# Peptides against a protein of PDB entry 2KNC: the designs that were tried, part 77

Target 1, 74 residues: chain A of PDB entry 2KNC
Amino acid sequence: KGPDILVVLLSVMGAILLIGLAALLIWKLLITIHDRKEFAKFEEERARAKWDTANNPLYKEATSTFTNITYRGT

## One batch from the design tools (peptide; made by RFdiffusion4, then SolubleMPNN)

Design b2_p30_1_s2 (from b2_p30_1, 26 letters changed)
Fold by OpenDDE base, seed 5:
Structure b2_p30_1_s2 (fold): chain B 74 residues (1-74), chain A 30 residues (1-30)
Amino acid sequence: as target 1 above (74 residues)
Amino acid sequence: LLEELLKQVLDEILLLGELIKKLEELYKKL
């Protein structure tokens, strides 16, 4: 029956599109979770490296901000 | 820009997918 075949074709096309979308959403979710875990680990390692440097009594700050007390901005 | 376009295309295809499902449910009732 002619109308039944067109509906079956449209249903199959709709199912393929929904599966493709679900796969893209799952993939994006997995990447987002992975990137957040990697970024959290990187920030923890960076924090630990800053703490290790700050607790090292041999750490001389390479940037001595000398506030020139004689700089009277005229 | 590209991520926003991808989101918009994704939302449009999702809406089309929901419309197709509603059409299938209507057809099963007919």
Scores: peptide ipSAE 0.078, ipTM 0.631, DockQ to the pose 0.094
Fold by OpenDDE base, seed 3:
Structure b2_p30_1_s2 (fold): chain B 74 residues (1-74), chain A 30 residues (1-30)
Amino acid sequence: as target 1 above (74 residues)
Amino acid sequence: LLEELLKQVLDEILLLGELIKKLEELYKKL
């Protein structure tokens, strides 16, 4: 009955390691889903703030794109 | 950090699996 006890101990150790690994993978997955949802909300709020700024006649865009109409590429 | 810990745990599991196979082979030769 000695070999059977070693097989049981090794099987229990293997099961604990697999459960620990599965728990870490689930935790990483949950964090990744949470982070993507938070980032999506941040990008939505940023897009809304940009739209509200475009409708505000008092907002002067600090970035003026000068299209050089005189650049005839010769 | 977490990925490195996951790699260490995976390497330890792999080493334990090889030790178990060697013990089983030794037991079949006895």
Scores: peptide ipSAE 0.087, ipTM 0.626, DockQ to the pose 0.095
Fold by OpenDDE base, seed 1:
Structure b2_p30_1_s2 (fold): chain B 74 residues (1-74), chain A 30 residues (1-30)
Amino acid sequence: as target 1 above (74 residues)
Amino acid sequence: LLEELLKQVLDEILLLGELIKKLEELYKKL
């Protein structure tokens, strides 16, 4: 009966540690799912804004292709 | 009584261990 009490105490301590670890995993999982949903929404909104910009005839692409005339490819 | 309490605590630890493994597997799929 003496060793059984020590095993119960160690088991309770182990259970508390596992509950703490499980809570951290649940929390991390919820954050990761939330962040992925928010990022997917942000990329959808950004894609929509690009489509709206492509339909705007006033949008000039700010990409000036500077052809470096001094680069003679050997 | 004490052996029954030990079995219950062990069963709870095993269930929590399986829950943790499922959460880790789900996390790896994310």
Scores: peptide ipSAE 0.052, ipTM 0.576, DockQ to the pose 0.031
Fold by OpenDDE base, seed 2:
Structure b2_p30_1_s2 (fold): chain B 74 residues (1-74), chain A 30 residues (1-30)
Amino acid sequence: as target 1 above (74 residues)
Amino acid sequence: LLEELLKQVLDEILLLGELIKKLEELYKKL
């Protein structure tokens, strides 16, 4: 009894679906690894920029304190 | 011929299924 042509067709369809799923999982894994590495670099650069700002005598805070002399809190 | 091709496709499907499971485990650890 030759193999049922239906079993062959279903197996080929299953193989194509599994290849597609494997490719999507590899792609998602690569993106997630890339994104985590990029995020870690950005957090390191942000930490360095904060330290450089604290040690830079030319850094002026963008926030100016004004005393509102007209505000009498009742 | 057709039985041999069917066996090869089934062996490839099994191997791909194991690879997918390993990728899912790696993805859950990431």
Scores: peptide ipSAE 0.055, ipTM 0.575, DockQ to the pose 0.031

Design b2_p30_2_s1 (from b2_p30_2, 29 letters changed)
Fold by OpenDDE base, seed 2:
Structure b2_p30_2_s1 (fold): chain B 74 residues (1-74), chain A 30 residues (1-30)
Amino acid sequence: as target 1 above (74 residues)
Amino acid sequence: EDLLLLLLEFLLVLKLLLELLEELLKKLLE
């Protein structure tokens, strides 16, 4: 009994689609792993820069506290 | 979480591909 040609054709088309989906999932997985590693490095560098800023005697806070003596809260 | 979900989806796609290839091989040998 020769293989049902329609079943063979549909199955080959299905296999090609599944290979394409598998390749996209692998690609997305690799990007996601890369992105998480890069983000972790950026957060480490940001943490270091924050510590360096806190220990820098030349760092002046951009926010100044002033007492508004003219504001009467009525 | 997303990585484990993506891994699960990948394993599911691979399983379906292997099952399809097995079915194709059976049909080619009939």
Scores: peptide ipSAE 0.069, ipTM 0.639, DockQ to the pose 0.116
Fold by OpenDDE base, seed 5:
Structure b2_p30_2_s1 (fold): chain B 74 residues (1-74), chain A 30 residues (1-30)
Amino acid sequence: as target 1 above (74 residues)
Amino acid sequence: EDLLLLLLEFLLVLKLLLELLEELLKKLLE
């Protein structure tokens, strides 16, 4: 029964390491899901803000690209 | 892609933990 005690101790140490790794993976998973939801919300809000600006009849584009019809590049 | 890889790694770690717990339980009953 001496070798059995050493195997139990090594097994408990292995279990603690695996629990620690599992906790880190769960934590990374939760962060990744959170960040994707927050990013999706941010992109939706940004899209909505662009649509609201584009549909605003008072929106004047700060840059009017006038194609100068008289510019013949020589 | 990264989420599926992370899930696979998690399931692998969980499987190894369960196999270890089963081995510990068998040895506790001997």
Scores: peptide ipSAE 0.062, ipTM 0.629, DockQ to the pose 0.110
Fold by OpenDDE base, seed 3:
Order: structure tokens, then sequence, then C-alpha cells
Structure b2_p30_2_s1 (fold): chain B 74 residues (1-74), chain A 30 residues (1-30)
């Protein structure tokens, strides 16, 4: 009994839709991996720029933490 | 989180494709 031509056509259409969806998922996955690598590089460069600023003798931190040595909590 | 959800959805699509191909092969061999 030859395959029902309608069953073959509907199944080929279903396969094309599933391949198309799989390709979109792979594409989104690749973009998300790329974006995470770029963001990690940006955060590394930002961290390095903060270290270079801390070693610059002309940089005055806007926030001074005063430890009150005279505060004996009684 | 989003990558793991996307990977799970991809695996579900692949499973459905394999089930469809198996059904096609059964229909071709009848």
Amino acid sequence: as target 1 above (74 residues)
Amino acid sequence: EDLLLLLLEFLLVLKLLLELLEELLKKLLE
C-alpha cells in the first residue's frame, strides 16, 4: 500500500515548520552566548578602568568613609 | 535561566521532529 500522499504532504510541512523553529532557537542561543561574552568583556574593561583610576594620584574619591576611632560604644 | 529554557524548547522541537520522521518511515514501509 503506497503511503497516503496527504499524510506525506502534511508530514513534510510539519517537518519544515519544526526545522524553521529549531533554526530560530539556535540563532537566539548563538546571539545570547555572543551577548554574554561581550558583556563579560565590558565588565572586565570597566573593572580595569576602576583599578587605573584608583592608582591615579589625581583621583579624589567623592566618598570618604570616616572610621570614628573615638566611638567607644558605651 | 533563559538559555536553559531555550535549550529545553529546542530539545522538545527535535523530539517532535524525530517522532514525525519515525511515523513517516512506518507509513512508507506499510
Scores: peptide ipSAE 0.066, ipTM 0.632, DockQ to the pose 0.133
Fold by OpenDDE base, seed 1:
Structure b2_p30_2_s1 (fold): chain B 74 residues (1-74), chain A 30 residues (1-30)
Amino acid sequence: as target 1 above (74 residues)
Amino acid sequence: EDLLLLLLEFLLVLKLLLELLEELLKKLLE
């Protein structure tokens, strides 16, 4: 009957530690899944905005290609 | 005997908590 009490106490302590670790792993997993879904949605919305901008005849690309006339490539 | 019953009750509560957690995970994965 003495070793049984120690086994129960160690089992309860081990279970509390495993629950705490499991809760942290789950919380991290949930955040990671949420952030990936939100990022995928954001990239889809950004892709749509690029398509809408490409279809807008008023959009001038802000990139001017400056050819440096003084650069004679050797 | 009473300590084994207490351990069994604790394991049942842990099982229920894990089942609730699996349900929450499913709802977030949807």
Scores: peptide ipSAE 0.035, ipTM 0.533, DockQ to the pose 0.029

Design b2_p30_2_s2 (from b2_p30_2, 29 letters changed)
Fold by OpenDDE base, seed 3:
Structure b2_p30_2_s2 (fold): chain B 74 residues (1-74), chain A 30 residues (1-30)
Amino acid sequence: as target 1 above (74 residues)
Amino acid sequence: EDLKLLLDTFLLVLLLLLELLEELLKRLLE
């Protein structure tokens, strides 16, 4: 009994849709991996810049924390 | 979290594709 042509056509259409969805998921996965690698490099460069700033004797921190020595907490 | 959900969804899509191809092959061999 030859295959029902309608069943074959619907199966092929379904396969194409699933392949298309799989390709979009792979693409999103690759972008997400790329973005994580780029963000990791950015955070490393930021950490180095902060370290270099801490070792620069000409750098003055804009934020000063004052501890109020007279505050007795009563 | 999002990466795992994406992977799980991808695996489900692949399983559905394999089931569809299996059913197509069965009907072609009948």
Scores: peptide ipSAE 0.070, ipTM 0.648, DockQ to the pose 0.131
Fold by OpenDDE base, seed 5:
Structure b2_p30_2_s2 (fold): chain B 74 residues (1-74), chain A 30 residues (1-30)
Amino acid sequence: as target 1 above (74 residues)
Amino acid sequence: EDLKLLLDTFLLVLLLLLELLEELLKRLLE
């Protein structure tokens, strides 16, 4: 039963490595889900802030793009 | 896409772990 003990030891080592890899994948998954939720919330808040600014009758755009009708690009 | 790849790789690793644990249990019962 000597070869069986070596197989058991190698299988335990392989199991530890696979558990470690699975834990890293779970951790990366949790971070990715968290970051996507936070980013979605940030984009919603940014969209809401733009809408609130656009609906504010006191908002003056800092940049008025005047199309100079007299600019004939030669 | 990245989330699906991560899930597929996680499931593959989990299956390999289960197969290894099954083989370990068979060897412990012999």
Scores: peptide ipSAE 0.068, ipTM 0.644, DockQ to the pose 0.111
Fold by OpenDDE base, seed 1:
Structure b2_p30_2_s2 (fold): chain B 74 residues (1-74), chain A 30 residues (1-30)
Amino acid sequence: as target 1 above (74 residues)
Amino acid sequence: EDLKLLLDTFLLVLLLLLELLEELLKRLLE
């Protein structure tokens, strides 16, 4: 029995849709991997900048610890 | 014969698309 032309058309349409979906998933995956690599690099550079700041004798920590003398913990 | 030609051309287009995706993956992973 010759190939049902309707089965062929539906198969081609289904294949095109699956390829389009696969391409979108691959694209999203690639962007996600790229963004994670860029973010990891940015956090490494930021960590280095914190180390450089910690080694700078002119850097004073902006955090002042205030001890509340009136707080008698029960 | 025509259905085989259509299938062969479709498979060729799919192969070219996969090769393009592999190249894009390489460029984005670099």
Scores: peptide ipSAE 0.035, ipTM 0.543, DockQ to the pose 0.028
Fold by OpenDDE base, seed 2:
Structure b2_p30_2_s2 (fold): chain B 74 residues (1-74), chain A 30 residues (1-30)
Amino acid sequence: as target 1 above (74 residues)
Amino acid sequence: EDLKLLLDTFLLVLLLLLELLEELLKRLLE
């Protein structure tokens, strides 16, 4: 009995779709792993930059405190 | 969590592909 041509065609179409989906999942996995590794490096660099800023005697805070002598809180 | 879910879905897709290929081979050998 020759194979049912409809079953063969549907199975081939299904296989192609599953291969495409598998490739997209692999691609997404690789991107997600890459992104997490890159983010971890950026957070480490940010942490280092914060420590370097805290230890830099030339760093001046952008915020100045002023006493508003004119403000009477009524 | 996302990586595990993605891995589980990937493994499921691979399993379904293998089952489909097995069925295709059976149909071609009939």
Scores: peptide ipSAE 0.074, ipTM 0.654, DockQ to the pose 0.111

Design b2_p30_2_s3 (from b2_p30_2, 28 letters changed)
Fold by OpenDDE base, seed 1:
Parts: sequence; C-alpha cells; structure tokens
Structure b2_p30_2_s3 (fold): chain B 74 residues (1-74), chain A 30 residues (1-30)
Amino acid sequence: as target 1 above (74 residues)
Amino acid sequence: DDLLLLLLLVLLVLLLLELLELLRRLLELL
C-alpha cells in the first residue's frame, strides 16, 4: 500500500511535538539535579565554615552586650 | 521534590515509547 500521506504527516507532527516535550523535560531534569548539587555544596561549605569558626580559639563574637549597671529606672 | 523528579522521569519514558511507536508507523509506511 502506498504511504498514507495523512498518517505520515500526523506521525511527523506528533514526533516533533514529543521531541520538543522530551527536550523540555530533560532540560528541567538537568537544572533540578544541578541546583540540588550546587545547594548541597553551599550547605557543606557553610557547615565547614561554622565548624572551622567553632574550633578556632581566636574567634571572638562581633556582638558585645553592655549591661549598664548605672541604669536605675526611675 | 523527589516524587516530582520520579514523575518527570516516568513521563519522559512514556514520551520516548510513544516516539518509538510513531517511528515504527513511519517505517511500516516506507
């Protein structure tokens, strides 16, 4: 049977749409995996910086609380 | 998040299977 031109056209249109959708899904998958790996590295670096600060005997907190012992509230 | 990733992977596999079926239909007409 000669090629059904309508079946050929519909299958080509369907294939193009499915390739486009598959490419968008792959792209979203790659971004999601990349962002998770990047976020995990940033959290590891922040954790490591906190551990290094906690183990540094030269670390002094930048915040100092001054209690005004002369403040008698009237 | 992981459920969405799994759902996206399942949808991708289904789209690839449908693409293979469309290619089969084209090959059977040629």
Scores: peptide ipSAE 0.093, ipTM 0.676, DockQ to the pose 0.083
Fold by OpenDDE base, seed 5:
Structure b2_p30_2_s3 (fold): chain B 74 residues (1-74), chain A 30 residues (1-30)
Amino acid sequence: as target 1 above (74 residues)
Amino acid sequence: DDLLLLLLLVLLVLLLLELLELLRRLLELL
């Protein structure tokens, strides 16, 4: 029985479409994993910078909240 | 986010299984 030329052509067309879709899915997966790792690293660096600021004996809070003891709201 | 990643992985596995089925059908015709 010779190969059904229509079945061969449809199978090749289907394979090309599936390879293209699989490549796009792999690319999106890799980018999503990369961005999550980079974001987690950035959050860790921000957390460390906040801890380093809290442990720095020269850190003066730029915002001094003065409670004005003379403010009687009339 | 994690649910979308899992769904993407499941879709990738399904596409690979369909590709293997197409290759099997081509081999059965040769």
Scores: peptide ipSAE 0.089, ipTM 0.672, DockQ to the pose 0.090
Fold by OpenDDE base, seed 3:
Structure b2_p30_2_s3 (fold): chain B 74 residues (1-74), chain A 30 residues (1-30)
Amino acid sequence: as target 1 above (74 residues)
Amino acid sequence: DDLLLLLLLVLLVLLLLELLELLRRLLELL
């Protein structure tokens, strides 16, 4: 039986579309995994910078708590 | 976010299964 030309054309067209969709899905997965790793690294560096600031004797807190020693609540 | 990655992985597996079925149909015509 010779190849059914319509079945061959539809199978090739379907294969090309599926390969294209698979490549787009792989690309999106790779980007999403990359962005998560970069964001996790950024949050680690931000956490480290906060700890280093807490140990720096030159750091002046922008907020000073003033305890009013003369406030006698009546 | 994790559910979206899992969904994309499931869709990728389904696309690979359909590709294998198209290759089987092509082989049956040779």
Scores: peptide ipSAE 0.088, ipTM 0.670, DockQ to the pose 0.103
Fold by OpenDDE base, seed 2:
Structure b2_p30_2_s3 (fold): chain B 74 residues (1-74), chain A 30 residues (1-30)
Amino acid sequence: as target 1 above (74 residues)
Amino acid sequence: DDLLLLLLLVLLVLLLLELLELLRRLLELL
């Protein structure tokens, strides 16, 4: 009965540790999937806001390109 | 990121298989 009791104790300790690790991994997996869905939604909303801005006739691009008539590219 | 998620899933499956093996060893001793 000595070797069998040691195997039982080690198997129970191993099982408890593996359940704890599995629970942490499931939790991390769920958070990672949640954060990805939230980020994808945020990128879609940002893309939509950019489309609305691009179609807004009141949007003036802050960058004006002036042809520098004095620039002689040598 | 996707590779990390896949690796995490594979690790979870391996831990579950090892848990089942520990439970099997426990049942063989009863």
Scores: peptide ipSAE 0.097, ipTM 0.677, DockQ to the pose 0.103

Design b2_p30_2_s4 (from b2_p30_2, 28 letters changed)
Fold by OpenDDE base, seed 3:
Structure b2_p30_2_s4 (fold): chain B 74 residues (1-74), chain A 30 residues (1-30)
Amino acid sequence: as target 1 above (74 residues)
Amino acid sequence: SDLEALLLLELLVLQLLLELLESLLKLLLL
């Protein structure tokens, strides 16, 4: 007997749905890889800018660190 | 990592698609 046409149609619809889901996962993966590469580049540029600032004899930090000698941490 | 989880999920989806296509081919040959 030939295949049940309803079973064939539903199976094809299911296959198309799975292909669509796979394509969305690939797309999300590509975006996530792209974003991580861009973030890594940004952190590298920030690290270079900090190094250049540290080597500039005219640079003075706008922040100061203070130690509270009265804090016992108990 | 989140990337590894996505890749594993993609692999699972592709495996399910392959099983569905195999089942469809078997049905068409009966």
Scores: peptide ipSAE 0.095, ipTM 0.681, DockQ to the pose 0.132
Fold by OpenDDE base, seed 5:
Structure b2_p30_2_s4 (fold): chain B 74 residues (1-74), chain A 30 residues (1-30)
Amino acid sequence: as target 1 above (74 residues)
Amino acid sequence: SDLEALLLLELLVLQLLLELLESLLKLLLL
């Protein structure tokens, strides 16, 4: 006598919702992987820039450690 | 990691989808 029409309709609706959820998870996963790869490259470039600066004989540290001899800290 | 958790959640959702599709197919073939 064929499948119950209500069971078929509810099952199709459930499948569509699961497909939508799966697509959102895949999308979020791809973005997160992309962002982490980009951030890793940025940190590598930053580390390289620091290394290049350290090896540059023209680099003077912009941070001067000023020991304030008059400050007793209490 | 957060990526592993997302991947595991994705796999779970895909498994549930597959089970639902199999159930639909069985229902249509009966």
Scores: peptide ipSAE 0.095, ipTM 0.682, DockQ to the pose 0.105
Fold by OpenDDE base, seed 2:
Structure b2_p30_2_s4 (fold): chain B 74 residues (1-74), chain A 30 residues (1-30)
Amino acid sequence: as target 1 above (74 residues)
Amino acid sequence: SDLEALLLLELLVLQLLLELLESLLKLLLL
């Protein structure tokens, strides 16, 4: 007897689901790898910028502190 | 036979899904 029509239909449905799931997993994997590489590069650039700040005598901090004489802590 | 036609249709669908997967992967790598 040839394959049952139900077996054929269920196999097709199963194959579609498996391929779709595989595509999503591959997509997620590639994005995760990309994001980790980009983040690692960003952290390296930040570490370099911090080093440059420490050794560059021309670096001027963007922030200044002022005393608020009107501040009452109560 | 009707069963052969169903099997051929199954193969066609599987091939189309593989081509779609390849296209999505290529698009992600651009």
Scores: peptide ipSAE 0.043, ipTM 0.561, DockQ to the pose 0.064
Fold by OpenDDE base, seed 1:
Structure b2_p30_2_s4 (fold): chain B 74 residues (1-74), chain A 30 residues (1-30)
Amino acid sequence: as target 1 above (74 residues)
Amino acid sequence: SDLEALLLLELLVLQLLLELLESLLKLLLL
């Protein structure tokens, strides 16, 4: 006897839901991998920029330390 | 990691899908 139409319909609905869930998981996975690769590249470029600055003899620190000679520590 | 957990969840979902499709095929062939 042919398949119970109700069983077939319910199983097809279940399959569609699982396909949809799988597609969302794959999509999220791809985005997460992409974002991690982009972030890793950004951190590498930032690290290189710091190294290049350290090797540049023209680099001067933008911060200055001031000593208050009049402070008596009271 | 979150990535590994997502991958494991994806594999689980795909396995459940395959089992469902196999069950459907069996129902259609009976």
Scores: peptide ipSAE 0.099, ipTM 0.686, DockQ to the pose 0.100

Design b2_p30_3_s1 (from b2_p30_3, 25 letters changed)
Fold by OpenDDE base, seed 3:
Structure b2_p30_3_s1 (fold): chain B 74 residues (1-74), chain A 30 residues (1-30)
Amino acid sequence: as target 1 above (74 residues)
Amino acid sequence: KLLEELLGLILQELLSALKLLEELLRKLEE
């Protein structure tokens, strides 16, 4: 009965470790899918907001481009 | 939803491992 009990303990320990690893992989997979869906939704909302601003005649952009007439690039 | 399903799956696997342990201990006692 001596060597058999060690085999049982090692087999159970191995099974628990495999279950734990599988659980962690599934958990990470679910989080990754969730994060990608949330990011995709965020990018869609951002694109929609840009479209809405383009169609709003009252929108004036805060960015101004200035040309430095004194700069000759030399 | 998904978290609860995952927890259920983990618990089911743990239960299966415990049943396997019980079976192995039973065979060792015989």
Scores: peptide ipSAE 0.074, ipTM 0.656, DockQ to the pose 0.398
Fold by OpenDDE base, seed 2:
Structure b2_p30_3_s1 (fold): chain B 74 residues (1-74), chain A 30 residues (1-30)
Amino acid sequence: as target 1 above (74 residues)
Amino acid sequence: KLLEELLGLILQELLSALKLLEELLRKLEE
């Protein structure tokens, strides 16, 4: 009778631990999926903003290149 | 798939625990 009771107790404890672990894994999975979707939307919005900037005729690059004719590079 | 496997494992453990409990109760009644 003793061994059987111990097996039942261990099985119940194992089930409780697995339920707890599963709940944590489900929670983490849901957050991960949510974060990936949000990040994908953010990257899409960023790509769209860059596209809009590239097509904006008022956009001026802050960097200009000047050729220094006096620099010989020796 | 992972969730289904986890749920399957949980349900299997719960079912096994219940079966063992039923077996113990049966043995105690005998």
Scores: peptide ipSAE 0.077, ipTM 0.639, DockQ to the pose 0.404
Fold by OpenDDE base, seed 4:
Structure b2_p30_3_s1 (fold): chain B 74 residues (1-74), chain A 30 residues (1-30)
Amino acid sequence: as target 1 above (74 residues)
Amino acid sequence: KLLEELLGLILQELLSALKLLEELLRKLEE
């Protein structure tokens, strides 16, 4: 029964490692999917906001101009 | 919700590992 005990111990260790790796992969995958979905929703909202702005004749865009006096384009 | 889903998956995998351990222990007793 000695070899069987070693097999059990190694199998448990292997299982724990595999579960840990699987958990990390699942975690990364889920976060990546979540972030992409959230970003997509954000872009949709921004696109919608731009369309709403374009359709509103009362909207005036704010523009600011800054000149860097130390910058020379040479 | 995402965390809950992840925890569910981890628990499911853990239960599968425990079932495997149970099977190995059963074989050891034989």
Scores: peptide ipSAE 0.084, ipTM 0.665, DockQ to the pose 0.120
Fold by OpenDDE base, seed 5:
Structure b2_p30_3_s1 (fold): chain B 74 residues (1-74), chain A 30 residues (1-30)
Amino acid sequence: as target 1 above (74 residues)
Amino acid sequence: KLLEELLGLILQELLSALKLLEELLRKLEE
């Protein structure tokens, strides 16, 4: 029964290792999915902010281009 | 913070299990 006990102990320990590894993988996966969703939301909000700026009729660009019609290249 | 502690505990258990596994494998080779 000696070798049988060792086999049982090895199997239990192997199972614990697999459970721990699985937990880590699941954890990493969940975080990755969460981060991607949050990033996607951020990009959507950024795109919306750009849209709001473009469609705001009160928005005036601070930079104006002047063409000097009297400039003669002397 | 809490998640980091939990992760640390899991890693510690994995390392402990690995050490015990190595010990048992060593005994099996005897």
Scores: peptide ipSAE 0.073, ipTM 0.656, DockQ to the pose 0.177

Design b2_p30_3_s2 (from b2_p30_3, 26 letters changed)
Fold by OpenDDE base, seed 3:
Structure b2_p30_3_s2 (fold): chain B 74 residues (1-74), chain A 30 residues (1-30)
Amino acid sequence: as target 1 above (74 residues)
Amino acid sequence: ELLELLLQQILDELLEALRLLAELLEELLR
């Protein structure tokens, strides 16, 4: 009995679908690793900029907290 | 782990497809 042509076609189609799925998973993984590295670098630079701001005696905080001294919570 | 298992499965299915194609070509040439 010769090989079933349908089995060959289904096997090739299955392999192509799995290759496509694997490529998408690898691509998503690479993007996720890249984005995490870039985000970690951004948060480090932001943390450093906050420390530099705290050590700069010329930095005036734009946010003045006005404590309303007249709010006697009764 | 999961990605390696998927890669192995793809490789096995490709190898099986190539084997079945070779058997089909052998039968057409016989």
Scores: peptide ipSAE 0.055, ipTM 0.598, DockQ to the pose 0.331
Fold by OpenDDE base, seed 2:
Structure b2_p30_3_s2 (fold): chain B 74 residues (1-74), chain A 30 residues (1-30)
Amino acid sequence: as target 1 above (74 residues)
Amino acid sequence: ELLELLLQQILDELLEALRLLAELLEELLR
């Protein structure tokens, strides 16, 4: 009784699918780790830039508040 | 752990597929 050719074909197909799936999972994991590290670095740089801006005496807020002396709220 | 288990599973399935293929080739060459 030879090996069932269907079992061989299904095993080979299963192995190829598992390799492909594993490669995709590894790739996704590497990208996710890379993106999280890059995002964390960008958040740190943004936080530093915000602190530098807040401590920069040359930073003028673009918002000017004018007291409308003519507005009599009736 | 999970990745190692997946790699072991892939390796086991490959080894089984290769074994069954070798048995099939041996039968075809007999």
Scores: peptide ipSAE 0.054, ipTM 0.599, DockQ to the pose 0.286
Fold by OpenDDE base, seed 1:
Structure b2_p30_3_s2 (fold): chain B 74 residues (1-74), chain A 30 residues (1-30)
Amino acid sequence: as target 1 above (74 residues)
Amino acid sequence: ELLELLLQQILDELLEALRLLAELLEELLR
């Protein structure tokens, strides 16, 4: 019965380590998928807001092109 | 015999826990 008890202890330790590793992998996978979905949603909302702004006749481009009149390109 | 049954029970419980986690993951992925 001595070697059997050691096999039980090693099997339980191995099982706990495998569960812990599996839980960490699942947790990392869940976060990665969640972050990708959230990022895709934010990019879609940002794209939609940009399209809505481009269609808004009140949108004035804030880009003032200051032509430096003193730059004679010789 | 008794040790093999205990090892099989542990493996079955692990498989069930992994299955429940997979179902939860699938529900979060929907």
Scores: peptide ipSAE 0.036, ipTM 0.563, DockQ to the pose 0.026
Fold by OpenDDE base, seed 5:
Structure b2_p30_3_s2 (fold): chain B 74 residues (1-74), chain A 30 residues (1-30)
Amino acid sequence: as target 1 above (74 residues)
Amino acid sequence: ELLELLLQQILDELLEALRLLAELLEELLR
């Protein structure tokens, strides 16, 4: 008795579904790795920009809190 | 691990499909 044609069709359909699922998993993995690398780079650049501002001797804080010693609230 | 298991399952299913196709071709040529 030759192999049932239905078994061949079901195996081919199963293989196509598994290939499609594997491709989606690989795609999601690649995007997740890419996004994490890009996010890590942006956080490093933001950290550097904050450090450069903090270590810049020309950075004057725009808000100088002058405690007016002459403000005796009566 | 999970990706390797899925890859093995795809390969096993493809090999089974190819084997069954070969058996059908042999029967058609007989």
Scores: peptide ipSAE 0.051, ipTM 0.591, DockQ to the pose 0.192

